# Peptides against a protein of PDB entry 4GXB, part 72

Target 1, 277 residues: chain A of PDB entry 4GXB
Amino acid sequence: VPTEEVSLEVLLSNGQKVLVNVLTSDQTEDVLEAVAAKLDLPDDLIGYFSLFLVREKEDGAFSFVRKLQEFELPYVSVTSLRSQEYKIVLRKSYWDSAYDDDVMENRVGLNLLYAQTVSDIERGWILVTKEQHRQLKSLQEKVSKKEFLRLAQTLRHYGYLRFDACVADFPEKDCPVVVSAGNSELSLQLRLPGQQLREGSFRVTRMRCWRVTSSVPLPSGSTSSPGRGRGEVRLELAFEYLMSKDRLQWVTITSPQAIMMSICLQSMVDELMVKKS

## One batch from the design tools (peptide; aimed at target 1 C209 V212 S214)

Design b2_p29_3_s3 (made by RFdiffusion4, then SolubleMPNN; from b2_p29_3, 13 letters changed)
Fold by OpenDDE base, seed 1:
Parts: C-alpha cells; structure tokens; sequence
Structure b2_p29_3_s3 (fold): chain B 277 residues (1-277), chain A 29 residues (1-29)
C-alpha cells in the first residue's frame, strides 16, 4: 500500500468515534499515540491502553478478534478485511485493577475507564445484582465517576473480557459455554436446560501450557451452521490444566475467538511475570 | 508474544493450518 495520509476511525468501548489523521504506513504505536493526542491522554498513560481489532455485531456489540501487534499497520489490518463490520477499538490492556489508580488520576483516563466500565456493565460482561445495579445507576445519575468505578471494581468479572458463546469439552463434550478472561483466569460459564448457572474457573497459574489450532472442516454432510461458508476455518484453544495433585487434563474450547483467548492468556502471564520480577 | 503472533497471522493469511503450543512460565506444579 502506498504511503498516504488517511482518516482512521477508532472506537471507544461505548461506541464513541475518534477520528485521527495518520499515514497508512503508521504502526500500531503511532496510531495509538495519535488517538491519545486526540483525546488529550497524557503520554505516561498510553501504555495502559491498546488497540484491538473487533467485529461489530448486528446489535452493536463487539466481538474481539485480536489485539493489534506492534508490527502491524492498523489501517492496513482493518481495511484488508474488506468488511465494514471490522473496527478498531481502544480499550485498557492491563488486568490488575490496581493500575486503575494510576489511570484514574487523570481526567481523560478516568473518563476512558468510566466509559468502558459502563459499557461492560450494559453488555453484561460485569455481573451485577439488582441492588448493585440500583447503586450503579444512582452513581451514574450523579455523574460520580470515581465512586462508580470504586463500586464497579468490587463486582464479579470486573476487568474481564467476555467472549461470544462457544463450545467446550468441559465439563462434558459439546457443552455450550460463555468464556470470560480476567483476574489471571478463564471463566467458563455453562447453563444447561433446567439447570442453574455453573462456572468453572481455570487459573492461569494452573495451566501447564495452551495450544491454538486451526482446521478446515471436512465437507461432512453434517448441517453446517448456515453462516459458515465453504472453507471457514475452525479454531480451537486447548489448555492443559492441573485439576488436582499430579492430575493434568486437557480442556478444549472451540471458538472463532480462540486466537484472542490465547492473546489474553499470554497477556495475563506477562503481567504476572512482571509482578514476580 | 510478538513472534508467535506474527507466525499465527502469517499462517492465517496463507490459509495454512495452525498448531501452536505455548509453555506457561508461571505454571505452578
């Protein structure tokens, strides 16, 4: 692609559009800096955020595809997909809520965290009780962003990334699950007909390894879900988990977001390594 | 992470199958 100046749209979690003028040859960090400048986010807070490639669903929700890597050219990465459904989203990229304290000290940082948190609650990524929801709404009406975030930080799955419904082989084969990543774990939520919600929590420190695989489904005469065109790649994330003392078991998740899940795992591992150091 | 992701993205672009295993350095046995 020839180097030229272009207008690039970057979305916040709440759907707010940030338009930046960049070069087609600008790398991820260059684009991130441009977005930060447009928002008046200080340089020392840029590292707390990342750009993500997402697919916008019909309902306006975002399906996270992957984090844009340092070597990527965001304009090229998004436009090469030749679909308007793909967007670039700015989101916080750390897991430990303790880092919120640094970000919240700045007005722009506070606003970004607030907007993201409101969106995550509205999308059901953060789990709230009726009473908690009432309290959050009260704080939102008062526009008390700091207090809102402090309450939100105590909520179940605060800081988690929720994935689209998919399939796992845990606790049994072909279980429909909702996977969420956060707090150094993968949470697998399962609701079987007539049963209560079950959750399996898989701590990253108990994963010996993980594996990402892709395969082209054989044209088996089985009812391909109507949306899978001929040749759609099946993605799986598997991890070997320490279930009990000296007992390792593989858990496999079949999801088009398997790559994003693996990125989350690596990111959580990286953050844990920094803390140990 | 960068090298791994580069490989993943390249294979996907080429339509090649992925089979990538990552050993976890923070695994506690």
Amino acid sequence: as target 1 above (277 residues)
Amino acid sequence: MDELMEEILERLRRGEPLDVTVENPVFEA
Scores: peptide ipSAE 0.606, ipTM 0.936, DockQ to the pose 0.827
OpenDDE base, seeds 2, 3, 4, 5: peptide ipSAE 0.605, 0.605, 0.605, 0.604; ipTM 0.936, 0.933, 0.936, 0.936; seed 3 fails the geometry check

Design b2_p29_3_s4 (made by RFdiffusion4, then SolubleMPNN; from b2_p29_3, 11 letters changed)
Fold by OpenDDE base, seed 3:
Structure b2_p29_3_s4 (fold): chain B 277 residues (1-277), chain A 29 residues (1-29)
Amino acid sequence: as target 1 above (277 residues)
Amino acid sequence: MDETMQEILARLAAGEPLDVTFENPVFEA
């Protein structure tokens, strides 16, 4: 692609638009730096954020496709899809809430975390009780961003990324689940008929490995998940999990977001490695 | 990681089958 100056739109979690002038040849880090500059985010905080390719749903929610990789050209990555539903989103890219302390020290960082957290709560990614919701609303009305975040940090699934409803083979075959990644785990939430909501927690440290696969469903195969057109690529994330002492079991998630799930796993692994080093 | 992801994206874009395994260095046996 010939190098030219272009205007690129990057969204915050709340849908706020950030317009940056970049080159078509600018890599992910270059674009991220441009976004940071536009927001007046200090250079030392840039590393706490990443750019993500998302698909905007009809209701305005974001389905995360993948984190834009260092080698990617964000402008090309998003425009090559030839659909306006695809967007680039800026989001924090660390998992340990302890890093919030570093980001919150800066006004811009604080605002970014606040906007993301509000959005995550509104979208149901962060789980809140009625009482917690009341408290959060009160803090939001007071525009007490720091206090809001401190309360939010205590909430269930704070810092998690929630995926679209998908299917897993755990605990039963073809079980509808909602997967969330965070706190060095994959959380699989399911509601079986006539049962209460159940959550399976799969800690990354108990995953020996994970696997991403793709397949093309046979036209005659009933395995077309609702909403997948005939011939669409089926993506799966499988991980080999230490269920008990010396007992490894594969768990397989069928999801168009399998790549994003894998990226989350790798990202969590990387963060854990840093902590061990 | 970058090379693996590059391959993943390339294969997906080409409509080629994907089968990639990631070993977990923080696995606690």
Scores: peptide ipSAE 0.655, ipTM 0.954, DockQ to the pose 0.797
OpenDDE base, seeds 1, 2, 4, 5: peptide ipSAE 0.654, 0.653, 0.653, 0.653; ipTM 0.954, 0.953, 0.953, 0.953

Design b2_p29_4 (made by RFdiffusion4)
Pose (drawn by RFdiffusion4):
Structure b2_p29_4 (pose): chain A 263 residues (1-190, 198-221, 229-277), chain P 29 residues (1-29)
Amino acid sequence: VPTEEVSLEVLLSNGQKVLVNVLTSDQTEDVLEAVAAKLDLPDDLIGYFSLFLVREKEDGAFSFVRKLQEFELPYVSVTSLRSQEYKIVLRKSYWDSAYDDDVMENRVGLNLLYAQTVSDIERGWILVTKEQHRQLKSLQEKVSKKEFLRLAQTLRHYGYLRFDACVADFPEKDCPVVVSAGNSELSLQLREGSFRVTRMRCWRVTSSVPLPSGGRGEVRLELAFEYLMSKDRLQWVTITSPQAIMMSICLQSMVDELMVKKS
Amino acid sequence: EAETEKEEEEHEKEITENRGELPFEVLHP
């Protein structure tokens, strides 16, 4: 892509706009640094956040497509799709909530975690009852951002990433499920199954050839993981999802974080 | 005895070792 200065909108998890001037040839880290500079996020906290390509739904929710890799050009990644529904999003990119402590030591880092947690509750990524949700919106007005986040860290599925509803062959073939990734596991809500990353020997992403539109082709995508169900018993679990690649990216990210910790 | 113990350890490792993501595959009819 010829080098040219352009304006790029990067959204926070709640949809707040962050406008940055970047080059069409800037890579993911360059764009991330420009967003951090605009938000006044310290350099030493940039590594706790990443940029994601998402599809914004009619209701404003985001369906995550992929985390942008180092070699990618974010302006090109989103513009090449030729659709205003696709957005670049900044979100925390670690899994262990112990890292929230490092981020919350800074006012901007705390503000970012607060904003995405509020959105996570609103969009049902964090699981609460109708009554609890009522209380939370109230506590939100009455408590500091820090206190609100400390409470949110104890809520079901805090720190998880939720995927569009899809199907899986667990427990039975073609079961409708909601899959979320977090806390070193995949959660399948059918009843529930919890599949620990440490018990996955491997996972595979498969696709059908592109098919005519039922002007975009369609592809059947699957994410299958080989799971140690019990001693010396491995079983494949298959999820059929247009977001199979994003699920694979989350599994790799969670495995990588466990290994960094182990080291 | 030492060979059997070695084979048991290799077998346990093969099952429990994480291999990460396998190569991407396109399926054909």

Design b2_p29_4_s1 (made by RFdiffusion4, then SolubleMPNN; from b2_p29_4, 18 letters changed)
Fold by OpenDDE base, seed 1:
Structure b2_p29_4_s1 (fold): chain B 277 residues (1-277), chain A 29 residues (1-29)
Amino acid sequence: as target 1 above (277 residues)
Amino acid sequence: DAEALAAELARRQALTTYLGRLPEEVLYP
């Protein structure tokens, strides 16, 4: 692709559009800096955010595909997919809510966290009771962003990334689950027929290792997962988990977002390593 | 070109096995 100036659209978590003028040859960090400049986000806060490739669903929800790598050219990465469903999204890229304190000190940072949090609640990524919802709405009406965030930080799955419904082999084979990543864990929520909602928590500190594998389904009469055409690659995330003392067990999640899940795992581990250094 | 590279990277991502390992210093019993 020849180097030329282009207009690139980057979305916030709430769908707000940020248009930036960049070069087609600009790498991820260059584009991120351009977005920060457009938003008047200070340079010292840029590192708390990342650019993500997402697929926008028909209902407007985002399915996270992957974090854009440093070597990527965001304009090329998104346009090469030749589908308007793919978008670039700016989102905070840390897990520990303690880092919110640094970001909230700046007006722009505060606004970004607020917008993201409101969106995550509206999308059901953050779990709220009726009473909590009432309190949040009251704070939102008062436009008390700091108080809103302080309350939100106490909520279940605050800071988590929620994935599309998928399948796991835990607690039994072919269980439909909703996976969420956050707080140094993968949360697997499932509802089996006639049963209450169950949640399995898998802490990354008990995952000895993990892998993402790709496979091409054999032409079998087996029902391909809804939305997969013939020959589409199936992705699986498998992790070896310390279930109890001296008992390791493999857990496998079958999901098109397996790569994104693995990115989340690695980033959570990296953050833990930084804290220990 | 950049498009060809992007396509190749996408292909590689689709076909590559990703491996993660928990560092021993992070692991707790």
Scores: peptide ipSAE 0.198, ipTM 0.711, DockQ to the pose 0.104
OpenDDE base, seeds 2, 3, 4, 5: peptide ipSAE 0.195, 0.092, 0.183, 0.182; ipTM 0.713, 0.505, 0.707, 0.705; seed 2 fails the geometry check

Design b2_p29_4_s2 (made by RFdiffusion4, then SolubleMPNN; from b2_p29_4, 17 letters changed)
Fold by OpenDDE base, seed 1:
Structure b2_p29_4_s2 (fold): chain B 277 residues (1-277), chain A 29 residues (1-29)
Amino acid sequence: as target 1 above (277 residues)
Amino acid sequence: EEEELEEELERREELTTYLGALPPVTLYP
């Protein structure tokens, strides 16, 4: 790709557009620095955020595709997909809420966390009770961002990334589930026919291993789901989980976001390793 | 909960293998 100056759009969680002038040859870190500069985010806080490739759905929600890697060229990565649905999003990239304290010390960092948290609540990624919702709304009206975040930090699935509805083979074959990653776990929410909402927690510390597999379904004469044409790649995330003492069981999630799930798993493990160290 | 997780991580270091997936390769023109 010829090196040219281009205008690149990066979105915040709340949909705010940040336009940065970058080179087509700028790597992920270069673009991230440009975004930080545009937002007046200090250099020492840049490392708490990452750029993500997402697909914007019709309802405006973001389906996370993957984290942009260091060697990538964000402009090329997003434009090569040749679809306006794909966007680059800035989001915090740590899991432990303790790091919020570092970020919140800066006005810009505080605003970014606030915007992200508000968005996550609005999108249903963070679970709130009726009373909690009332309290949050009151704090929003007062524009008390710090207090809002402190309350939000106590909420269920704070800091989690929620994935699109998909299918798992747990607890039963072909079970519809909603997967969320956070707090060193994969949370699988499911509702079986006639049953209440159930949540399964899979802690990364009990995962022996995980893998992502890519397969092309063979043309089976069976009318598979109408949307998958012949040759569409099927992605699966499988992990071997210690269910009980000396009992390992494979759990498989079928999702187009299997890669992103894997990235989250690795990221959570990496963060745990840093803390240990 | 975090302390329990750290302890569990230590206990399982010998058994846990992390296999990451790579994103799709983007061809640069």
Scores: peptide ipSAE 0.033, ipTM 0.529, DockQ to the pose 0.140
OpenDDE base, seeds 2, 3, 4, 5: peptide ipSAE 0.018, 0.022, 0.019, 0.013; ipTM 0.540, 0.495, 0.508, 0.402

Design b2_p29_4_s3 (made by RFdiffusion4, then SolubleMPNN; from b2_p29_4, 14 letters changed)
Fold by OpenDDE base, seed 4:
Structure b2_p29_4_s3 (fold): chain B 277 residues (1-277), chain A 29 residues (1-29)
Amino acid sequence: as target 1 above (277 residues)
Amino acid sequence: EEEELRLEEEREKALTEYLGALPPVVLYP
C-alpha cells in the first residue's frame, strides 16, 4: 500500500469518535500514540490501552474481533475488510482493577475509564442490582467519576469483556451461552430449559491449555444452526480444565469470537505472570 | 518454537502455583 496521509477514525467504548491524521504505513503503536496525543493522554499511560478491531452491530453494540498487534497497520487492517461495520476501538487493556489507580490519577485517564465503564454498564457487560444502579445513576448525575469508578469496581463483571451469544458443550452439548472474560476467568452464563440463569466460572489458573480451531462444516443436510450459512468457517475455542483433583475435562466454545477469547485468555495469563514477577 | 516453548513452560509454572488456591468450577445460581 502506498504511504499516504489519511484520516483514521478511532472510537471510544461509548462510540465517541477520535479522528487522527496518520500514515497508511503507521503501525499500531504509532496510531495509538496519535490517539493519545489527540486526547491529551500522557505517554506513561498509553500502555494501559490498546486498539481493537470490532464489528459494529446494527444496534450499535461492538463485537470484538481481535486486538490489533504491534506490527499491524491499523488503517490497512480495518479498510481491507471492505465493510463500514468494522471499526477501531480504544479500550483499556489490563484486567486487574488495581491498575485503575494509576490511570485515574490523570484526568484523561479517568475520563477514559469512566466512559468505558458507563458504556459497559449500559450494554449490560457489568451486572448491577437495582440499588447499585440507583447509586451509579446518582454519581453519574453528579459527574463524580472517581466515586463512580470505585463503586463500579465492586460490581459483578467489572472489567470483563462480554462476547456475543454463542454455543458451548458445557454443561451439555450445544448449550447456548454468553461468555465474558475478566478477573482471570471465563464466565459462561447460560439458561437451560426450565432453569434459572446460571454462571459457570472457569479460572485461567486451572486451564492446563487451550486452542483455537477452524473448520468448514461439511454440507451435512441437518442442523443448520440458524445464524451460520452453509459453508461458513466455524471457530472453536477449546480449553482443558482441571475440574477436580486429577480430573481434566475439555470444554469447547463455538464462536466467531474464538480468536478474541483466546487473546483475552493469553492477556489474563500474561498479566498474572507479571504480577508474580 | 523455542521461545514459544519457553513461554508455555513459564505459563504452566505460573498456573501451577495458583491451581490450589482457587476452586475448580464455580456455578452461580
Scores: peptide ipSAE 0.036, ipTM 0.477, DockQ to the pose 0.045
OpenDDE base, seeds 1, 2, 3, 5: peptide ipSAE 0.019, 0.018, 0.025, 0.013; ipTM 0.436, 0.476, 0.436, 0.423

Design b2_p29_4_s4 (made by RFdiffusion4, then SolubleMPNN; from b2_p29_4, 17 letters changed)
Fold by OpenDDE base, seed 1:
Parts: sequence; structure tokens; C-alpha cells
Structure b2_p29_4_s4 (fold): chain B 277 residues (1-277), chain A 29 residues (1-29)
Amino acid sequence: as target 1 above (277 residues)
Amino acid sequence: EEERREREKRYREELTRYLGQLPPEVLYP
């Protein structure tokens, strides 16, 4: 791609648009810096955020595809997909809520976390009780961003990324699940007909390994769900988990977001390693 | 100019490696 100046749209978690002028040859960090500058985010806080490639759903929700790598050219990465549904999103890229304290010290950082958290609650990524929801609304009406975040930090799945509904082989084969990544775990939420919501927690520290596989379903005559066009690639995330002492079990998640899930796992592991050091 | 060429080369190599690890559908849906 020839080096040209272009206008690139980057979205915040709440869908707010940030337009930046960048070169087509600018790498992820360059674009991130441009976004930070546009938002007046200090340089020392840039590292707490990342750019993500997402698919915007019809309802405006984001399906996370992958984190943009440092070497990527965001303009090229998004435009090469030749679909307007793909967007670049700025989001916090750490897992430990303790880092919120660093980000919240700055007005812009505070605003970014607040906007993200509000959006995550609205989207149901953060789980709230009726009473908690009332309290959050009250704080939102008062525009008390710090207090809002402090309350939000105590909520279930605060800081988690929620994925689209998918299928896992746990606890049973072909179980419909909602996967969320956060707090050094994958949470698999299962709601079977007539049953209470069940959650399986898979801590990354108990994962021996994980892998992403891609397969093209062979046209097996019978189970062709009519809607999957011939040649749709099936992505799976499989991880080997220590269920109990000396008992390893493979868990497989079938999801178009398997790559993003694996990125989250690696990111959580990396963060844990930094903390132990 | 040589440093730039080396950086571009490294980028292309890294990109090629990374893209090669991704399913084609993720890159070209």
C-alpha cells in the first residue's frame, strides 16, 4: 500500500468515534499514539490501552476479533477486510483492576474507564443485581465517575471480555455457553432449559496448554446445518485443564472468536508473569 | 535508509509469519 495520509476512525467501547489523521504505513503504536493525542491521554497511560479489531453487530455491539499486533498497520488491517462492519476499538488491555488506580488518576483515563465500564454494564458483560443496578444508576446520574468505578470494581465479571454465545464440550457435548475472559480465568456460563445458570471457572494457572484449531467441515451429508455455507471455517479453542490432582481434561470451545480467546489467555498469563517478577 | 529497509523487511517477515498462523477467513472473510 502506498504511503498516504488518511483519516482513520477509532471507536471507544461506547461507540464514540475518534478520527485521527495517520499514514497508511503507521504501525499500531503510531496509531495508538495518535488516538491518545486526540483524546489528550498522557503518554505514560498509553500502555494501558490497546487497539482491537472488532466486528460491529447490527445492534451496535462489538464482537472482538483480535488484538492488533505491534507490527500491524491498523489502516491496512481494517480496510483489507473490505467490510464496514469491521472497526478498530480502543479498550483497556490489562486485567488486574489494581491498574485502574493508575489510569483513574488522570481525567482522560478516568473518562475512558468510565465509558468502557458503563458500556460493559449496558451490554451485560458485567453482572449486576437489581440493587447494584440502582446504585450504579444513581452514581451515573450524579456523574460520580470515581465512585461509579469503585462500585463497579466489586461487581461480578468486572474487567471481563464477554464473547458471543458459542458451543463447548463442557460440562456436556455441544453445550451452549457464554464465555468470558478475565481475572486470570475463562468463565463458561451455561443455561440449560429449565435449569439455573451454571458457571464453570477455568483458571489459567491450571491450564497446562491451549491451542486454536481451524477446520473446514467436510460436507458430511446429514449434519449440514442449512445455514452454514459450504466452506465455513470452524475455529476451536482447546485447553488442557487440571481438574483435580493428576487429572487433566481437555475442554474445547467452538467459536469464531477462538483466536481472540487465545489472545486473552496469553495476555492474562503475561500479566501474571509480570506480577510475579 | 538502510535502517528503514531493514525495519520494513522485519515487518514483512513478522506480518507474514503472523498472518500465516491465522486462518485465511480471519484475514479475508
Scores: peptide ipSAE 0.166, ipTM 0.743, DockQ to the pose 0.023
OpenDDE base, seeds 2, 3, 4, 5: peptide ipSAE 0.039, 0.030, 0.006, 0.037; ipTM 0.610, 0.601, 0.307, 0.619; seed 5 fails the geometry check

Design b2_p29_5 (made by RFdiffusion4)
Pose (drawn by RFdiffusion4):
Structure b2_p29_5 (pose): chain A 263 residues (1-190, 198-221, 229-277), chain P 29 residues (1-29)
Amino acid sequence: VPTEEVSLEVLLSNGQKVLVNVLTSDQTEDVLEAVAAKLDLPDDLIGYFSLFLVREKEDGAFSFVRKLQEFELPYVSVTSLRSQEYKIVLRKSYWDSAYDDDVMENRVGLNLLYAQTVSDIERGWILVTKEQHRQLKSLQEKVSKKEFLRLAQTLRHYGYLRFDACVADFPEKDCPVVVSAGNSELSLQLREGSFRVTRMRCWRVTSSVPLPSGGRGEVRLELAFEYLMSKDRLQWVTITSPQAIMMSICLQSMVDELMVKKS
Amino acid sequence: SRLQELLEKQAAGEPLDITFENPAFDPDA
């Protein structure tokens, strides 16, 4: 891509706009640093956040497509799709909530975690009852951002990433499920199954050839993981999802974080 | 990397059959 200065909108998890001037040839880290500079996020906290490509739904929710890799050009990644529904999003990119402590030591880092947690509750990524949700919106007005976040860290699925509803062959073939990734596991809500990353020997992403539109082709995508169900018993679990690659990225990210910790 | 290969094949519209091995796998857990 010829080098040229352009304006790029990067959204926070709640949809707040962050406008940055970047080059068409800037890579992911350059764009991330420009967003951090605009938000006044310290350099030493940039590594706790990443940029994601998402599809924004009619209701404003985001369906995560992929985390942008180091070699990618974010301006090109989003513009090449030729659709205003696709957005670049900044979101925390670690899994263990112990790292929230490092981020919350800074006012901007705390503000970012607070904003995405509020949005996570509003969009049902964090699981609460109708009554609890009522209480939370109230506590939100009455408590500091820090106190609100400490409470949110104890809520069901805090720190998980939720995927569009899809199907899986667990427990039975073609079961409708909601899949979420977090806390070193995949959660399949059918009833529920919890599949620990440390019990996955490997996982595979497969795709059909592109098919004519039922001007975009369609592809059947699957994410299958080989799971240690019990001693010396491995069983493949298959999820059929247009977001199979994002799920694979989350599994790799969670495995990588476990290994960094182990080291 | 394996992930880069996956994303490039996806962008190219090529069929996928990509496997990742988990170094954190524990058969004795």

Design b2_p29_5_s1 (made by RFdiffusion4, then SolubleMPNN; from b2_p29_5, 9 letters changed)
Fold by OpenDDE base, seed 5:
Structure b2_p29_5_s1 (fold): chain B 277 residues (1-277), chain A 29 residues (1-29)
Amino acid sequence: as target 1 above (277 residues)
Amino acid sequence: SLLDELLERWRAGEPLDVTFENPVFDPNL
């Protein structure tokens, strides 16, 4: 792509559009800085956010594909897919809610966190009771963003990234699950026939390693993952987990978002490493 | 990094088989 000035659209979590004028040759950080400038986000808060490539679903929900890497050219990365479904989204990129305190002290930071949190609740990424939902709505009506966030921080799966429904081999083979990443864990929610909703929590500190693989499934209906055509590449994320004392077991998730899951794992590990050091 | 390599290979349509060792793994937890 020739180097030229272009208008690039970056979305906030709530779908708000931020238009920035950048060069096609601008790297991820350059674009991020442009977005920050457009929003009047202070430079010292830029590091708390990242740009993500997402696929916008028909209902307007975002399916996260991956975090844009430093060497990437966001304009090229998104346009090369040649589909209007793909968008660039700004989202916070840290996991520990303690960092919210740094971000929400700034008006713009507060607004970004608020918008993201509202969106996550509306999309069902953050789990709320009826009473909690009422309280949150009341705070929204009052436009009490700080109080809203403080309440939200106490909610189940606050700060988690929810993935599209997929399949895992735990607790049994071919279990339909909804995976969420956050709080240094992978949460696998599943509902087996005739059973109540269950959640498996897999803490990152109990994962010895994780593995990403690709394969081409056999051209049969039984081997085809839901929503995938014949011959499509299947992605899997497997992790070796300490189930009990001295007992390691592999858990495998089959998902087109396996790469994004891996990115989340690495990101959580990195954050934990910073705390450990 | 391994992640960068993974993404590069994915974009190139190459087979993926990458294992990430976890430095924060604690077998005593």
Scores: peptide ipSAE 0.632, ipTM 0.950, DockQ to the pose 0.785
OpenDDE base, seeds 1, 2, 3, 4: peptide ipSAE 0.629, 0.631, 0.629, 0.632; ipTM 0.950, 0.950, 0.948, 0.950; seed 4 fails the geometry check

Design b2_p29_5_s2 (made by RFdiffusion4, then SolubleMPNN; from b2_p29_5, 9 letters changed)
Fold by OpenDDE base, seed 5:
Structure b2_p29_5_s2 (fold): chain B 277 residues (1-277), chain A 29 residues (1-29)
Amino acid sequence: as target 1 above (277 residues)
Amino acid sequence: SLLDELLERYRAGEPLDVTFENPVFDPNL
């Protein structure tokens, strides 16, 4: 793509559109800085956010495809897909809620976290009881953003990224699951026939390694992922997990978002490494 | 990085088989 000035749309979690004028050759950080400037986000807070490539679903929800990497050109990355359903989204990129304190001290940062949190609750990424929902609604009506966030920080799966329904081989083969990443873990929610909703928690510190693979399934039907066409590439994320003392077991997730899951794992690992150092 | 390589290969439609070793793995937990 020739180097030229273009108008690029970046979405916030709540769907608010931020239009920035950038060069087609601008890298991810350049675009992020442009977005920050447009929002009046101070430079010292830019590092708490990242740009993500997402697919907008029919209901307006976002399916996260991947984090845009440093070497990428966001304009090219999104336009090359040749589909209007793909968007660039600004979201916080840290996992430890303690960092919210730094971001919340700034009005713009506070607004971004608030918008993201409201969206995550509305989409069911953050799990709330009826009473909690009432309390949150009251705070939202009062536009008490700080109090809203403080309450939200105590909620189940606060700060998690929720993925689309997929399949895992745990606890049994071909088990439908909903995976979420956050708090240095992968959460696998499942409902087996005749059973109540269950959650498996896989802490990153108990993963020896993880592996991303692609394959082209030969047979159709039961061997293909639901919604996948014949001959489509299947992605898998496998991780070797310490199930019990001295017992490692591989868990495999089959999902189009396997790459995004891997990005989340790496990001969580990186954050833990910083804390460890 | 391995992640960058993974993404490049994916975008190119090449086969993927990448393993990430976890430096924060603790077998004593």
Scores: peptide ipSAE 0.642, ipTM 0.953, DockQ to the pose 0.801
OpenDDE base, seeds 1, 2, 3, 4: peptide ipSAE 0.640, 0.641, 0.642, 0.642; ipTM 0.953, 0.953, 0.953, 0.953

Design b2_p29_5_s3 (made by RFdiffusion4, then SolubleMPNN; from b2_p29_5, 9 letters changed)
Fold by OpenDDE base, seed 1:
Structure b2_p29_5_s3 (fold): chain B 277 residues (1-277), chain A 29 residues (1-29)
Amino acid sequence: as target 1 above (277 residues)
Amino acid sequence: SLLEELLRRFAAGEPLDVTFENPVFDPNL
């Protein structure tokens, strides 16, 4: 692609649009810096955020495709998909809520975290009780962003990424589940007909390894999703988990977001490694 | 990196089979 100056749209979690002028040849970090400059985010806070490729669903929800990698050209990555459904989103890229303290010290950082948290609650990524919801709304009405975040930090699945509904072979084969990644774990939520919501927590420190695989399903007549002329690729994420003492078991998740899940696992591992050193 | 290879292969329409070893795995926890 020839090097040209272009206008690139980057979305915040709340849907706010940030337009930046970049080169088509600018790499992910270059674009991130441009976005930071546009927002007046200080340089020392840039590292707490990343750019993500997402698919905007019909209801306006974001399905995360991947974190844009260092070698990628964001403009090319998003435009090459030839669909307006794909967007670039700015989001915090750390897992430990302790890092919020650093980001919240800056007005722009505070606003970004606040907007993201409000959005995550509205989308049901962060789970709240009725009483908690009342308290959050009160704080939101007062525009008390710091207090709002402090309360939010105590909520279930704060800081988690929620994935689209998919299928796992745990606890039984072909179980419909909702996977969330955060707090150094994968949470698998299962709701069977007539049963209460069940959650399985899989801590990263108990995963020996994980595996991403793809397969081309045999042409079964029905699921022609229109856009991919090549047969639908089935993606799976499997991880080998220490269920009990000296007992390892594979858990397999079938999801189009298997790659993104793997990215989350690696990211959580990387953060833990930094803390360990 | 393994991740870069994974993404490259996926973009190319190649079959994926990539295993990531976890350095923070602790069997004693």
Scores: peptide ipSAE 0.677, ipTM 0.961, DockQ to the pose 0.843
OpenDDE base, seeds 2, 3, 4, 5: peptide ipSAE 0.675, 0.677, 0.676, 0.676; ipTM 0.961, 0.961, 0.961, 0.961

